# Peptides against a protein of PDB entry 3VA4, part 80

Target 1, 107 residues: chain A of PDB entry 3VA4
Amino acid sequence: EPIGQLRLFSGTHGPERDFPLYLGKNVVGRSPDCSVALPFPSISKQHAVIEISAWNKAPILQDCGSLNGTQIVKPPRVLPPGVSHRLRDQELILFADFPCQYHRLDV

## One batch from the design tools (peptide; made by RFdiffusion4, then SolubleMPNN)

Design b2_p18_8_s2 (from b2_p18_8, 7 letters changed)
Fold by OpenDDE base, seed 5:
Structure b2_p18_8_s2 (fold): chain B 107 residues (1-107), chain A 18 residues (1-18)
Amino acid sequence: as target 1 above (107 residues)
Amino acid sequence: SFEEELIAALKPRQAEAL
């Protein structure tokens, strides 16, 4: 059962996509094996990770040393590689230049 | 606005090697 959701907003790349997030590590990256597969050149093969340790705890986002970085939109912040960022519900995230939104699901 | 916030956050990016 998914505990969260990552929404990739629509853009020049195509329509909106919703990715389920589960307990454990949800890898965001260009590689097709990633939980959140973003098959775009500006995305690193393993770009970032969203780790959910429990249904009642905020997920932790970490950039994995991506080339083009991971940013929080509000307030604006570039995430240093490997530094834990606790995701807030409805948080807006940029993986490279791709805007996404984290949503906590009611479970 | 929401859209303006997203646009303002965007930075130039480079393609990675496959």
Scores: peptide ipSAE 0.148, ipTM 0.759, DockQ to the pose 0.207
Fold by OpenDDE base, seed 4:
Structure b2_p18_8_s2 (fold): chain B 107 residues (1-107), chain A 18 residues (1-18)
Amino acid sequence: as target 1 above (107 residues)
Amino acid sequence: SFEEELIAALKPRQAEAL
């Protein structure tokens, strides 16, 4: 069962998509084998990782050295590669030019 | 729109694939 969700907002790419997040590493990237597969040119093959542990259900987001970066919207922050960012419920994230929102599921 | 507001905050980017 998923314990989190990453919502990709609708845009020119199409309608919104919701990706389930599970315990362990949820890789965000253009590669089709990523847990959160974003098949868009501006997304790196392995763009970022959202890691959720059993002892801490709040995810840790890390940029994986992506070309176009990972940003937190409120407050604005560009994530340096490999630096851990603890996600808050309903946090807004930019993967390259794609706005997303993390949602903690009530599990 | 909300999405436009977010995108407006983006730095210049490049495509990694055509």
Scores: peptide ipSAE 0.155, ipTM 0.771, DockQ to the pose 0.268
Fold by OpenDDE base, seed 3:
Structure b2_p18_8_s2 (fold): chain B 107 residues (1-107), chain A 18 residues (1-18)
Amino acid sequence: as target 1 above (107 residues)
Amino acid sequence: SFEEELIAALKPRQAEAL
């Protein structure tokens, strides 16, 4: 069962997509085998990772040295590669220019 | 607004090779 969800907001690319997040490492990237596969040219093959260590702990987001970066929207900041960022429920994230939102799921 | 906030947060980008 998923522990969390990453929502990709609707846009020019198409409608909203909701990606389930599980315990362990959930890789975000253009590669089709990523947990959160974002098949867009501005997304790095392995762009970022959302690691969930336990159902009752906030996930950790890390940029993997992506070309176009990973950013937190509020307050705005670019995440340095490899630096851990604890995700808050309802956190707004930009992977390159794609806005997403993390949601904790009730389990 | 929410939309304006997201737009303002966007950074310049470039396409990667597929």
Scores: peptide ipSAE 0.146, ipTM 0.757, DockQ to the pose 0.204
Fold by OpenDDE base, seed 1:
Structure b2_p18_8_s2 (fold): chain B 107 residues (1-107), chain A 18 residues (1-18)
Amino acid sequence: as target 1 above (107 residues)
Amino acid sequence: SFEEELIAALKPRQAEAL
């Protein structure tokens, strides 16, 4: 069962999409093998990772050394590669120039 | 609004692939 959800807002790339997030590593990237596959040229093959543990259901987001980076919208902050960032419910994230929002599910 | 916040945060990006 999914513990969280990552919503990719609609844009020039297409309609809104929701990706389920599970316990463990949820890789965000352009590679089709990623849990959160964002098939866009500005997204790195292995862009970032959202890890959720049983101990703390609040996800940990880490940029994986992506070319165009990972940012938190509010407050504005570019995430240094490999540095853990605890995601807050409803947090807005930019993977490169793609806006997303994390939602914690009631499970 | 959150949409305004999103727009304000967007910047030009480099493509890794075509």
Scores: peptide ipSAE 0.144, ipTM 0.748, DockQ to the pose 0.331

Design b2_p18_8_s3 (from b2_p18_8, 7 letters changed)
Fold by OpenDDE base, seed 3:
Order: C-alpha cells, then sequence, then structure tokens
Structure b2_p18_8_s3 (fold): chain B 107 residues (1-107), chain A 18 residues (1-18)
C-alpha cells in the first residue's frame, strides 16, 4: 500500500504518470531499476531519492549529485547534492526540467 | 503559473552521463 505519490505532469514526453511511493528509499532516476523511473536522457541514472521513514512524517528529498539538478518550484530553490529537504504535501519539484508533484495519500 | 514561468526560464539540459 503506497503512502505517497509522485506525479509526473504531462508534457512532450507523453501523458501524466503517477508513481507510488513506499516506506524507505524511493529512487528517482533514468535507470529502469528506480522506483520512480524517468527514462529521459536529462535525468541521471540515480538522480534523487525520496525517503519516507513513517506514514506520519514528511518525506525527505535529496539530490544524488545529478548532472542537471533537482529544484523546488515554490519558493524556488536549487537543492544542493545530499542536502535533506522535507517535502510538503503538494510540493512541486523539478528533476532536471521535468515538473513533478508530491502528494501524500490517505492510508 | 509559477511552475510554468520557472520551467520556461530553464536552460536546455544536456544528456546525463551519470
Amino acid sequence: as target 1 above (107 residues)
Amino acid sequence: SEEEALVAALEPRQAAAL
């Protein structure tokens, strides 16, 4: 049972995609082995990680030293590699230039 | 939107080697 969701908004790549997020580490990256697999050349093989320690705690987002970076949209912020960022519900995130949104699920 | 404006302002991204 997923406790969170990462939505990749629709775009030139195709329609919207929703990725379930679970307890533990949810790796975002180009590698097909990633929990959130974004098969696009501008995404690093292991781009970022969303770690969820408990259902009642905000997830932590960390950039993994990606080439094209990870950013929070509002307020605008570039995430330094390895620095923990607590995700707010409905937070908008850019992985490279791909806009995504995190939201908590009711479980 | 804020998202749209930010995305539009970003420079083209290179293919990732990582």
Scores: peptide ipSAE 0.064, ipTM 0.686, DockQ to the pose 0.197
Fold by OpenDDE base, seed 5:
Structure b2_p18_8_s3 (fold): chain B 107 residues (1-107), chain A 18 residues (1-18)
Amino acid sequence: as target 1 above (107 residues)
Amino acid sequence: SEEEALVAALEPRQAAAL
């Protein structure tokens, strides 16, 4: 069962999408086999990874050397490739220019 | 939502990505 959720907010691209996050590595990217598949040209095939090592630990977000980057909105921060960022519940993330939000699920 | 709109209004940057 999912431990977390990544929400892609609605926009010009279409309606909101919710992606379940599981234990292990959840790859964010344009490739259709990614756990969080964002099929948009500005998203790298393998853009970032959200790693959840345990249900009681905050996930780790890493940019995978994406072309258009990964940013935290509050406080604003561009994530250097491969540098671990511990996600807070309700964290707002930009993958390229796509606004997303991480949610911890109550399971 | 208000927060959604705020985030969505951030300066868009896009290009064909690898």
Scores: peptide ipSAE 0.081, ipTM 0.719, DockQ to the pose 0.363
Fold by OpenDDE base, seed 4:
Structure b2_p18_8_s3 (fold): chain B 107 residues (1-107), chain A 18 residues (1-18)
Amino acid sequence: as target 1 above (107 residues)
Amino acid sequence: SEEEALVAALEPRQAAAL
């Protein structure tokens, strides 16, 4: 059962997409093997990781040294590679130039 | 700013996603 969700907002690339997030590592990247597969050229094969622990309510987001970066929208912050960022519910994230939103599911 | 514009554009969706 998913305990979180990452929403990719609609844009020129197409319609909105929702990705379930599970305990453990949820890799965000262009590779089709990623839990959150974003098949776009500006996204690195393994762009970032959202790790959810059974002991921590909030997921940890880390950029994996992506080419075009990972940013928090509000307040604005560029995430240095490998630095943990604890996601807040409804937090807005940019993977490269793709806006996404994390949502904690009620489970 | 670009950030402000993006936030403004996404706020309605943010609220709806609750």
Scores: peptide ipSAE 0.038, ipTM 0.668, DockQ to the pose 0.068
Fold by OpenDDE base, seed 2:
Structure b2_p18_8_s3 (fold): chain B 107 residues (1-107), chain A 18 residues (1-18)
Amino acid sequence: as target 1 above (107 residues)
Amino acid sequence: SEEEALVAALEPRQAAAL
């Protein structure tokens, strides 16, 4: 059922974690109720959102006005709050200082 | 560059996860 996956790379915070992404809005944030829960102080309670409208469409990443921002690694880019960014498969993302990678699942 | 360093640091982890 999951359409995509967001991987949080291992680091000082602990081991790698994989979060399934589904149709609709997948909220990334510190709140435990988020689809992608990143329980770290530097992450906003509701930091960003990955919206997947269809299996055959690129997900839309949007920063929700987070304190420490959302960035694309390559090429480097700080995402302005509320601006839609189409995610590319295997795209590397920084939520604050936490490196993650989006992966489109084979569906 | 800082970008290249970050990408290089993450690449091994990506490979290991596959």
Scores: peptide ipSAE 0.034, ipTM 0.660, DockQ to the pose 0.077

Design b2_p18_8_s4 (from b2_p18_8 with F2E T5E E9A)
Fold by OpenDDE base, seed 3:
Structure b2_p18_8_s4 (fold): chain B 107 residues (1-107), chain A 18 residues (1-18)
Amino acid sequence: as target 1 above (107 residues)
Amino acid sequence: SEIEELIAAREPLQAAAL
């Protein structure tokens, strides 16, 4: 059972997609092997990671040295590679040019 | 909407990231 969810908002790329997030490392990237596979050329093969250590703890987001970056929308923040960012419920994230939202599931 | 807000917010953020 997933602990969280990452929503990719609809856009020119297509409709909204929801990705389940589990305990451990959830890799975000263009590679089809990623937990959150975003098959877009502007996304790095391994772009970022969302690590969830427990259902009752905020996930940690880290950019993995992506080419086009990872950003938090509110408040605006570009994430330096490898720097831990605690995700808040419903936090809005940009992976390169793609808007996403993290949601904590009640489990 | 939330999407519209996000689109508006991403413009200055993307500019700063480049």
Scores: peptide ipSAE 0.040, ipTM 0.647, DockQ to the pose 0.149
Fold by OpenDDE base, seed 4:
Order: C-alpha cells, then structure tokens, then sequence
Structure b2_p18_8_s4 (fold): chain B 107 residues (1-107), chain A 18 residues (1-18)
C-alpha cells in the first residue's frame, strides 16, 4: 500500500494528478518508466527521486541533476543535485515549474 | 486549500529558475 502521495496540481498541462508513493525509490521524471511520470518537456527523464524507508516514513527528496531543477517552496530552497531534503507533510515542491505537493497517508 | 497552495507555489521560486 502507498505510504505517501505526490499531487501534481492542475494547470495548463491538464487536471490534477495524484501519484502514490511507496517504500523505496520513487523516481520523478519525464520517462514513462518513472513512478511519478511527468511527461513534460521541461522535466528531465530522471528528474528527482523520493525515497521512503520503512523505519522513517518521512521521504527524502533528491534532485538527480535535472536541467530545470527541483525547488522547495516554503521556505524557498533550490535543491542542489544529490542533496537530501527531508519532506514534510504537505510540503510544496516545484519540479521545473510544475507545482506539486507531498502528502503523508495515514496507514 | 488547493487554490491557496497553487498561489503559494507559483510565487517566488518560479521567478528564479536554476
């Protein structure tokens, strides 16, 4: 069962989409093979990774050297490639210019 | 709300890309 959820907010690209997040690595990227597939040209094929461990349900977000970056909205922070960021529940994230939100599921 | 979240998300950082 999913431990978390990543919401892609609605926009010019289309309606809102929710992506389940599971234990292990959840790759965010343009590639259709990604757990969180964001099929948009400004998203790198493998843009970022959200990793969730069994002992620590709080995900770790890392940018994978994406072209257009990964940013935390509040407080504002651009994530350097490979630097771990512990996601907080309800945290707002920009993958390139696509706003997303992490939500911890009650499981 | 989603509206508030959208507004917040599209504020400062979008003006400053990598």
Amino acid sequence: as target 1 above (107 residues)
Amino acid sequence: SEIEELIAAREPLQAAAL
Scores: peptide ipSAE 0.072, ipTM 0.682, DockQ to the pose 0.157
Fold by OpenDDE base, seed 2:
Parts: C-alpha cells; structure tokens; sequence
Structure b2_p18_8_s4 (fold): chain B 107 residues (1-107), chain A 18 residues (1-18)
C-alpha cells in the first residue's frame, strides 16, 4: 500500500498528476520505468529518489546528479547531489522546472 | 502566495541529455 503521495501540479504540460509512493526507493525521472515518471525534457532520466524506510519516518529525498537540479521551494534551497533531505509533510519541491508536493498518507 | 511562487519558479530549462 502507498505510504505517501507526490503531486505534480497542473501546468502547460497538462493536468495535475498524483503518484503513489511506497516503501523503498521511488525514483523520480524522465525514464518510463521510474516510480514517478515525469516524461519531460528538462527532467533527467534518473533525476532524484525518494526513499521511504518506514511508515513512521520522514522520506529521504536525494538528487541523483540531475542536470537541472532539485530544489525545495520554502525555504528556497538547492539540494546538493546525493545529500539526504528529510521531506516534511506538504513539502513543495521543484524537479527542474516542475513544481510538486509531497504529502504523507494516513495508513 | 505559494502558488504564485511556484508558477514564477517554472522558468524554462534546457533539455537534459542524461
């Protein structure tokens, strides 16, 4: 069962999309095999990873050395590649130029 | 607003090769 959700906000690319997040590694990237597949040119094939180790622990977000980066919106922060960032509930994230939001699911 | 900030942050970026 999903433990979290990543929302891709609507934009010129289309309507809002919601991606379930599960225990383990949830890869964000342009490749169709990614758990969070964002098929957009500015997204790296393997852009970032959201790792969830347990339902009661904050997920860890890491940029995978993407070209256009991963940023936290508030407070503004560019995530250094490979550095663990613990996601807060309702965290607003930019993968390249695509704004997303993480929220935990009550399970 | 946060939404406005999100929209403003959506500046076009170069295509990623990898």
Amino acid sequence: as target 1 above (107 residues)
Amino acid sequence: SEIEELIAAREPLQAAAL
Scores: peptide ipSAE 0.210, ipTM 0.778, DockQ to the pose 0.321
Fold by OpenDDE base, seed 1:
Structure b2_p18_8_s4 (fold): chain B 107 residues (1-107), chain A 18 residues (1-18)
Amino acid sequence: as target 1 above (107 residues)
Amino acid sequence: SEIEELIAAREPLQAAAL
């Protein structure tokens, strides 16, 4: 069962979608084989990665050198490629300009 | 709302850093 969830908010692109996050690497990207598949042109094929370890359930988010970037909303920060960002519960994230929210699940 | 807050914050962030 999933340890976390990434919610893609609804928008002009379509309805809300919830993506389960598991232990290990959860790749965010446009490619359909990504764990978090965001099939939008402004999303890189492999855009970012959310990695969850067994010893620390707080995910680590890294941008993978995406074209249009990965950002944290509060406090505002653009994530440099390859730099680890520890996600807080309910953290708001922009992949390119697509708003998402991370939720920790109680499992 | 949370979504409105995100939308409001998005534009300045994008303009400044991307």
Scores: peptide ipSAE 0.049, ipTM 0.653, DockQ to the pose 0.145

## One batch from the design tools (peptide; made by RFdiffusion4, then SolubleMPNN)

Design b2_p19_3_s1 (from b2_p19_3, 16 letters changed)
Fold by OpenDDE base, seed 3:
Structure b2_p19_3_s1 (fold): chain B 107 residues (1-107), chain A 19 residues (1-19)
Amino acid sequence: as target 1 above (107 residues)
Amino acid sequence: MAAERAARAAANEAAEAAA
């Protein structure tokens, strides 16, 4: 059962998409086998990872050395590769220039 | 912007090819 959700906002790429997030590592990337598959050429094959260790703990976001970066919107910050960022509910994230939002689910 | 995204895409593809 999903513990969280990552929303990709609608844009020129198409409509909004919601990706379920589970316990463990949820890889964000262009590769089709990623938990959060973002099939866009500016996204790295293995772009970032959202790790959820428990349903009652904040997930950790790490950039995986992506070329076009991972950013937190508020406050604005580019994530250095491998640096852990604790996600807050409703956190706004940019993978390259694709805006997403993390949402904690009640389970 | 579309142009900026295209540039990012091209750069990403180039980097992958060089790896």
Scores: peptide ipSAE 0.441, ipTM 0.886, DockQ to the pose 0.856
Fold by OpenDDE base, seed 5:
Structure b2_p19_3_s1 (fold): chain B 107 residues (1-107), chain A 19 residues (1-19)
Amino acid sequence: as target 1 above (107 residues)
Amino acid sequence: MAAERAARAAANEAAEAAA
């Protein structure tokens, strides 16, 4: 059962897409086997990872050394590769320049 | 925006090809 969701907002690339997030590692990337598959050229094959250790803990976002980066929008911040960032509910994230939003599911 | 994204896409492709 999904315990979180990552929303890719609609844009010039196409419509909105929602990705369920599960316990463990949820890889974000261009590769089709990623949990969060973002099939866009500017996204790295394995771009970032959202790791959820428990349903009652904030997910950890890490950039995987992507070329075009992972950024937090709120206080604008580029995430250094491999550095853990605890995701807040409703957090806005840029993978390259693709805006996404994490939210916790009520389960 | 479109031009910038295209540039990042091209850069990503080039980087992957060189890796």
Scores: peptide ipSAE 0.474, ipTM 0.895, DockQ to the pose 0.865
Fold by OpenDDE base, seed 2:
Structure b2_p19_3_s1 (fold): chain B 107 residues (1-107), chain A 19 residues (1-19)
Amino acid sequence: as target 1 above (107 residues)
Amino acid sequence: MAAERAARAAANEAAEAAA
């Protein structure tokens, strides 16, 4: 059962999409085998990772050395590659310029 | 916005091709 959710907001790319997040590593990237597949040319094949170690612990977001970066929106901050960022519920994230939101599910 | 995204896409493509 999913513990979290990553929402890709609607935009010029198309409609909103929701991706379930599970225990372990949830890879965000352009590659179709990613848990969060963002099939856009500005997204790296393996762009970032959201790691969830337990349902009661904040997920860890890391940029995987993406070209176009991973950013936290509020407050604005570019994540250095490989640096762990604990995700807050409802946190807004930019993968390149694609806005997403992490949501903790009630499980 | 579209132009900026296109530029990032092109840069990403170029980087991947060079890698």
Scores: peptide ipSAE 0.459, ipTM 0.892, DockQ to the pose 0.867
Fold by OpenDDE base, seed 1:
Structure b2_p19_3_s1 (fold): chain B 107 residues (1-107), chain A 19 residues (1-19)
Amino acid sequence: as target 1 above (107 residues)
Amino acid sequence: MAAERAARAAANEAAEAAA
């Protein structure tokens, strides 16, 4: 049962996609074996990680040293590689320039 | 947007090739 969801908004790349997030590490990246597989050239093979340690705790987002970066939209913030960012519900995230949104699922 | 994204893609490709 997923604890959260990462939504990739629709765009020129294609339609919206929703990725379930589970306890543990959810890797975001271009590699097809990533939990959140974003098969786009500007996404690093292993771009970022969303770690969920408990269902009642905010997930932690870390950039994994991606080339094109990971940013929080509001308030704007570029995430330094390896620095933990506690995700808020409904938080908007840019992986490279691909807008995504995290939301907590009502379990 | 398309051009910028293409540039990022190309940069990423180059970086990966250099690694």
Scores: peptide ipSAE 0.460, ipTM 0.892, DockQ to the pose 0.864

Design b2_p19_3_s2 (from b2_p19_3, 14 letters changed)
Fold by OpenDDE base, seed 5:
Structure b2_p19_3_s2 (fold): chain B 107 residues (1-107), chain A 19 residues (1-19)
Amino acid sequence: as target 1 above (107 residues)
Amino acid sequence: MEAERERKALLNELAEALA
């Protein structure tokens, strides 16, 4: 049962994609075995991780030392590698230059 | 249509934040 969702907005790469997020570590990256697979050159093979420890706790986002970075949009913040960021519902995130949005699911 | 309107609003918010 998914606890959250990560939306990749539509763009030059194609249509919107929605990725379910589960308890545990959800790896964001270019590698096809990532939970959130973003098969784009500017995305690192293992770019970031969204860890969900419980359904009633905010997920933790960490950049994994990606080449092109992970950023929170509002308020603007570049995430240093390995530093935990607690995700807010509906938070806008940039993985490299790809805009995404985290959504908490009601479970 | 509602979903698309929401998307546009979010993208506008993104654009404003990046400006």
Scores: peptide ipSAE 0.081, ipTM 0.654, DockQ to the pose 0.034
Fold by OpenDDE base, seed 4:
Structure b2_p19_3_s2 (fold): chain B 107 residues (1-107), chain A 19 residues (1-19)
Amino acid sequence: as target 1 above (107 residues)
Amino acid sequence: MEAERERKALLNELAEALA
């Protein structure tokens, strides 16, 4: 069962989408085989990774050297490639120009 | 309706952070 959820807000691309997050690596990217598939030109094929461990269910977000970057909204921070960021519940994230929100599931 | 209001607030927060 999913440990968390990543919500892609609705926008010009279409309606809101919710992606379940599981233990292990959840790859965010344009490639359709990504756990969080964002099929948009500005998203890198493998853009970022959200990793969740069994002993620490707080996800770790890392940019994978994406072209258009990964940013935390509050407080504002551009994530350098490979630098770990612990996601807080309800945290707002920009993958390129796409606003998303992490939600911790009560599991 | 409440969910939409929340969405708007969050997106506004994002806009403020990027301004």
Scores: peptide ipSAE 0.073, ipTM 0.648, DockQ to the pose 0.036
Fold by OpenDDE base, seed 1:
Structure b2_p19_3_s2 (fold): chain B 107 residues (1-107), chain A 19 residues (1-19)
Amino acid sequence: as target 1 above (107 residues)
Amino acid sequence: MEAERERKALLNELAEALA
């Protein structure tokens, strides 16, 4: 079962979408094979990865050298490619210009 | 409505951070 969730807020692209996150690597990208598939031109085929090593540990977010970047909203920060960022519960993330939110599920 | 209020609050926070 999923232990986390990534929410893509509603926008011009359509309604809100919620993506389950599992143990291991959850790839965020435009490719349909991605765990978190964001089929938008500004999203790289493999944009970022959210890796969850254990149910009781915070996920690690890494940008995969995306074209349009991955950013943390609060505090504002552009993530350098390949640098690990520990996700906090309810953290707001920008993949390119798409606002998302990570939250831990109660399991 | 609660979900919408939350969305707006978060998007406003995002806007402020990017300003």
Scores: peptide ipSAE 0.081, ipTM 0.658, DockQ to the pose 0.037
Fold by OpenDDE base, seed 2:
Structure b2_p19_3_s2 (fold): chain B 107 residues (1-107), chain A 19 residues (1-19)
Amino acid sequence: as target 1 above (107 residues)
Amino acid sequence: MEAERERKALLNELAEALA
């Protein structure tokens, strides 16, 4: 069962979408093989990874050397490639120009 | 409606952070 969720806010690209997150690596990217598939040209084929090691541990977000970057909104921070960021519940994230929000699910 | 209000608040927060 899903342990978390990544919400893609609505925008010019279309309506809001919710992506379930599971134990292991959840790849965010333009490639259709990604767990979180964001089929937009500004998103790298493999843009970032959200790794969840356990239901009771904070997920780790890493940018995978994306072209247009991964950013944390508060506090503002551009994530250097490969640097681990521990996600907080309700964390706001920008993948390129696409605003998203992570939240933990009750399991 | 609560979900929508929250969404708008979050989007505003995002806009402020990027300004």
Scores: peptide ipSAE 0.084, ipTM 0.660, DockQ to the pose 0.035

Design b2_p19_3_s3 (from b2_p19_3, 14 letters changed)
Fold by OpenDDE base, seed 1:
Structure b2_p19_3_s3 (fold): chain B 107 residues (1-107), chain A 19 residues (1-19)
Amino acid sequence: as target 1 above (107 residues)
Amino acid sequence: SAARRAARAAANLAAEAAA
């Protein structure tokens, strides 16, 4: 049962996609093995990770030393590699230049 | 929209990097 969702907004790359997030590590990256597979050249093979330790706790986002970075949109913040960022519901995230949104699911 | 805000932010970052 997914407890979160990462939305990739529609863009020049194609239509919107929603990725379910589960307990544990949800890897974001270009590799097809990633939980959140973003098959785009500007995304690192292992770009970032969203770790969910419990359904009632905020997920932790970490950049994994990606080439093109991970940023929070509002308020603006570049995430240093390996530094934990607690995600807020509805938070807007840039993986490279791809806009995404984290959403907590009510289950 | 949220998507538009995020897209604009991305564009701004690109512009800043190019400057």
Scores: peptide ipSAE 0.181, ipTM 0.717, DockQ to the pose 0.066
Fold by OpenDDE base, seed 5:
Structure b2_p19_3_s3 (fold): chain B 107 residues (1-107), chain A 19 residues (1-19)
Amino acid sequence: as target 1 above (107 residues)
Amino acid sequence: SAARRAARAAANLAAEAAA
């Protein structure tokens, strides 16, 4: 059962999509086998990872050395590769320039 | 929304500044 959700907002690329997040590593990337598959050329094959260690702990987001970066929207911040960022519920994230939002599910 | 676009633009600017 999913512990969280990552929403990709609608845009020029297409409609909104929601991706379930599970315990363990949820890889964000262009590769189709990623947990969060964002099939866009500006997304790295393995762009970032959202690791959830427990249902009652904040997920950790790390950029994986992506070409076009991972950013927190508010406050604006570029995530250096490999540096752990604890996600807050409803946090807005840019993978490259694709806006997403993390949501903690009530499980 | 306009607010979301503005936030995105701010993030992009931050990225540029950090480069």
Scores: peptide ipSAE 0.160, ipTM 0.685, DockQ to the pose 0.066
Fold by OpenDDE base, seed 4:
Structure b2_p19_3_s3 (fold): chain B 107 residues (1-107), chain A 19 residues (1-19)
Amino acid sequence: as target 1 above (107 residues)
Amino acid sequence: SAARRAARAAANLAAEAAA
């Protein structure tokens, strides 16, 4: 079962969508086989990765050298490719310009 | 809302990157 959730807020692209996050690597990208598939032109095929370990359960977010970047909203910060960022519950993330929110599930 | 804050942040970061 999922350990976390990534919410894509509603926008011009369409309605809100929730993506379950599991132990291991959850790839965020435009490719349809990504765990978090964001089928939008500004999203790289493999844009970022959210990795969750069993012993920690706190996700680590890394940008994968995406074209349009991965950013933390508060405080605003661009994530350099390959640099680990530990996600906090309710943290707001931008993949390119798509606003998302991480939620840790109480499980 | 969180979505609005995120959208504003995205716009600000994009503007900074373009400057």
Scores: peptide ipSAE 0.187, ipTM 0.722, DockQ to the pose 0.067
Fold by OpenDDE base, seed 2:
Structure b2_p19_3_s3 (fold): chain B 107 residues (1-107), chain A 19 residues (1-19)
Amino acid sequence: as target 1 above (107 residues)
Amino acid sequence: SAARRAARAAANLAAEAAA
């Protein structure tokens, strides 16, 4: 069962898409083998990682040294590569210029 | 809209970086 969800909001790329997040490392990137596959040229092949160690712990987001960065929307800030950021429920994230939202699922 | 807020934030950050 997925522990969380990452929602890619609708945009010029197309409709909204939801990606399940599981225990362990959920890689966000352009590569099709990523857990969260964002097949867009501005997304790095391995852009970021969301690591979930337990259902009752906040996931950790890390930028993987992406070209176009990973940012938190509110409060706005750029995540330095490799620095752990604990995700809050409903947190809005920008991978490059693609707006996403993390949601903790009711498991 | 959360999406609109995110888009606006992205634009603001881009503008800030360019300025």
Scores: peptide ipSAE 0.179, ipTM 0.709, DockQ to the pose 0.064

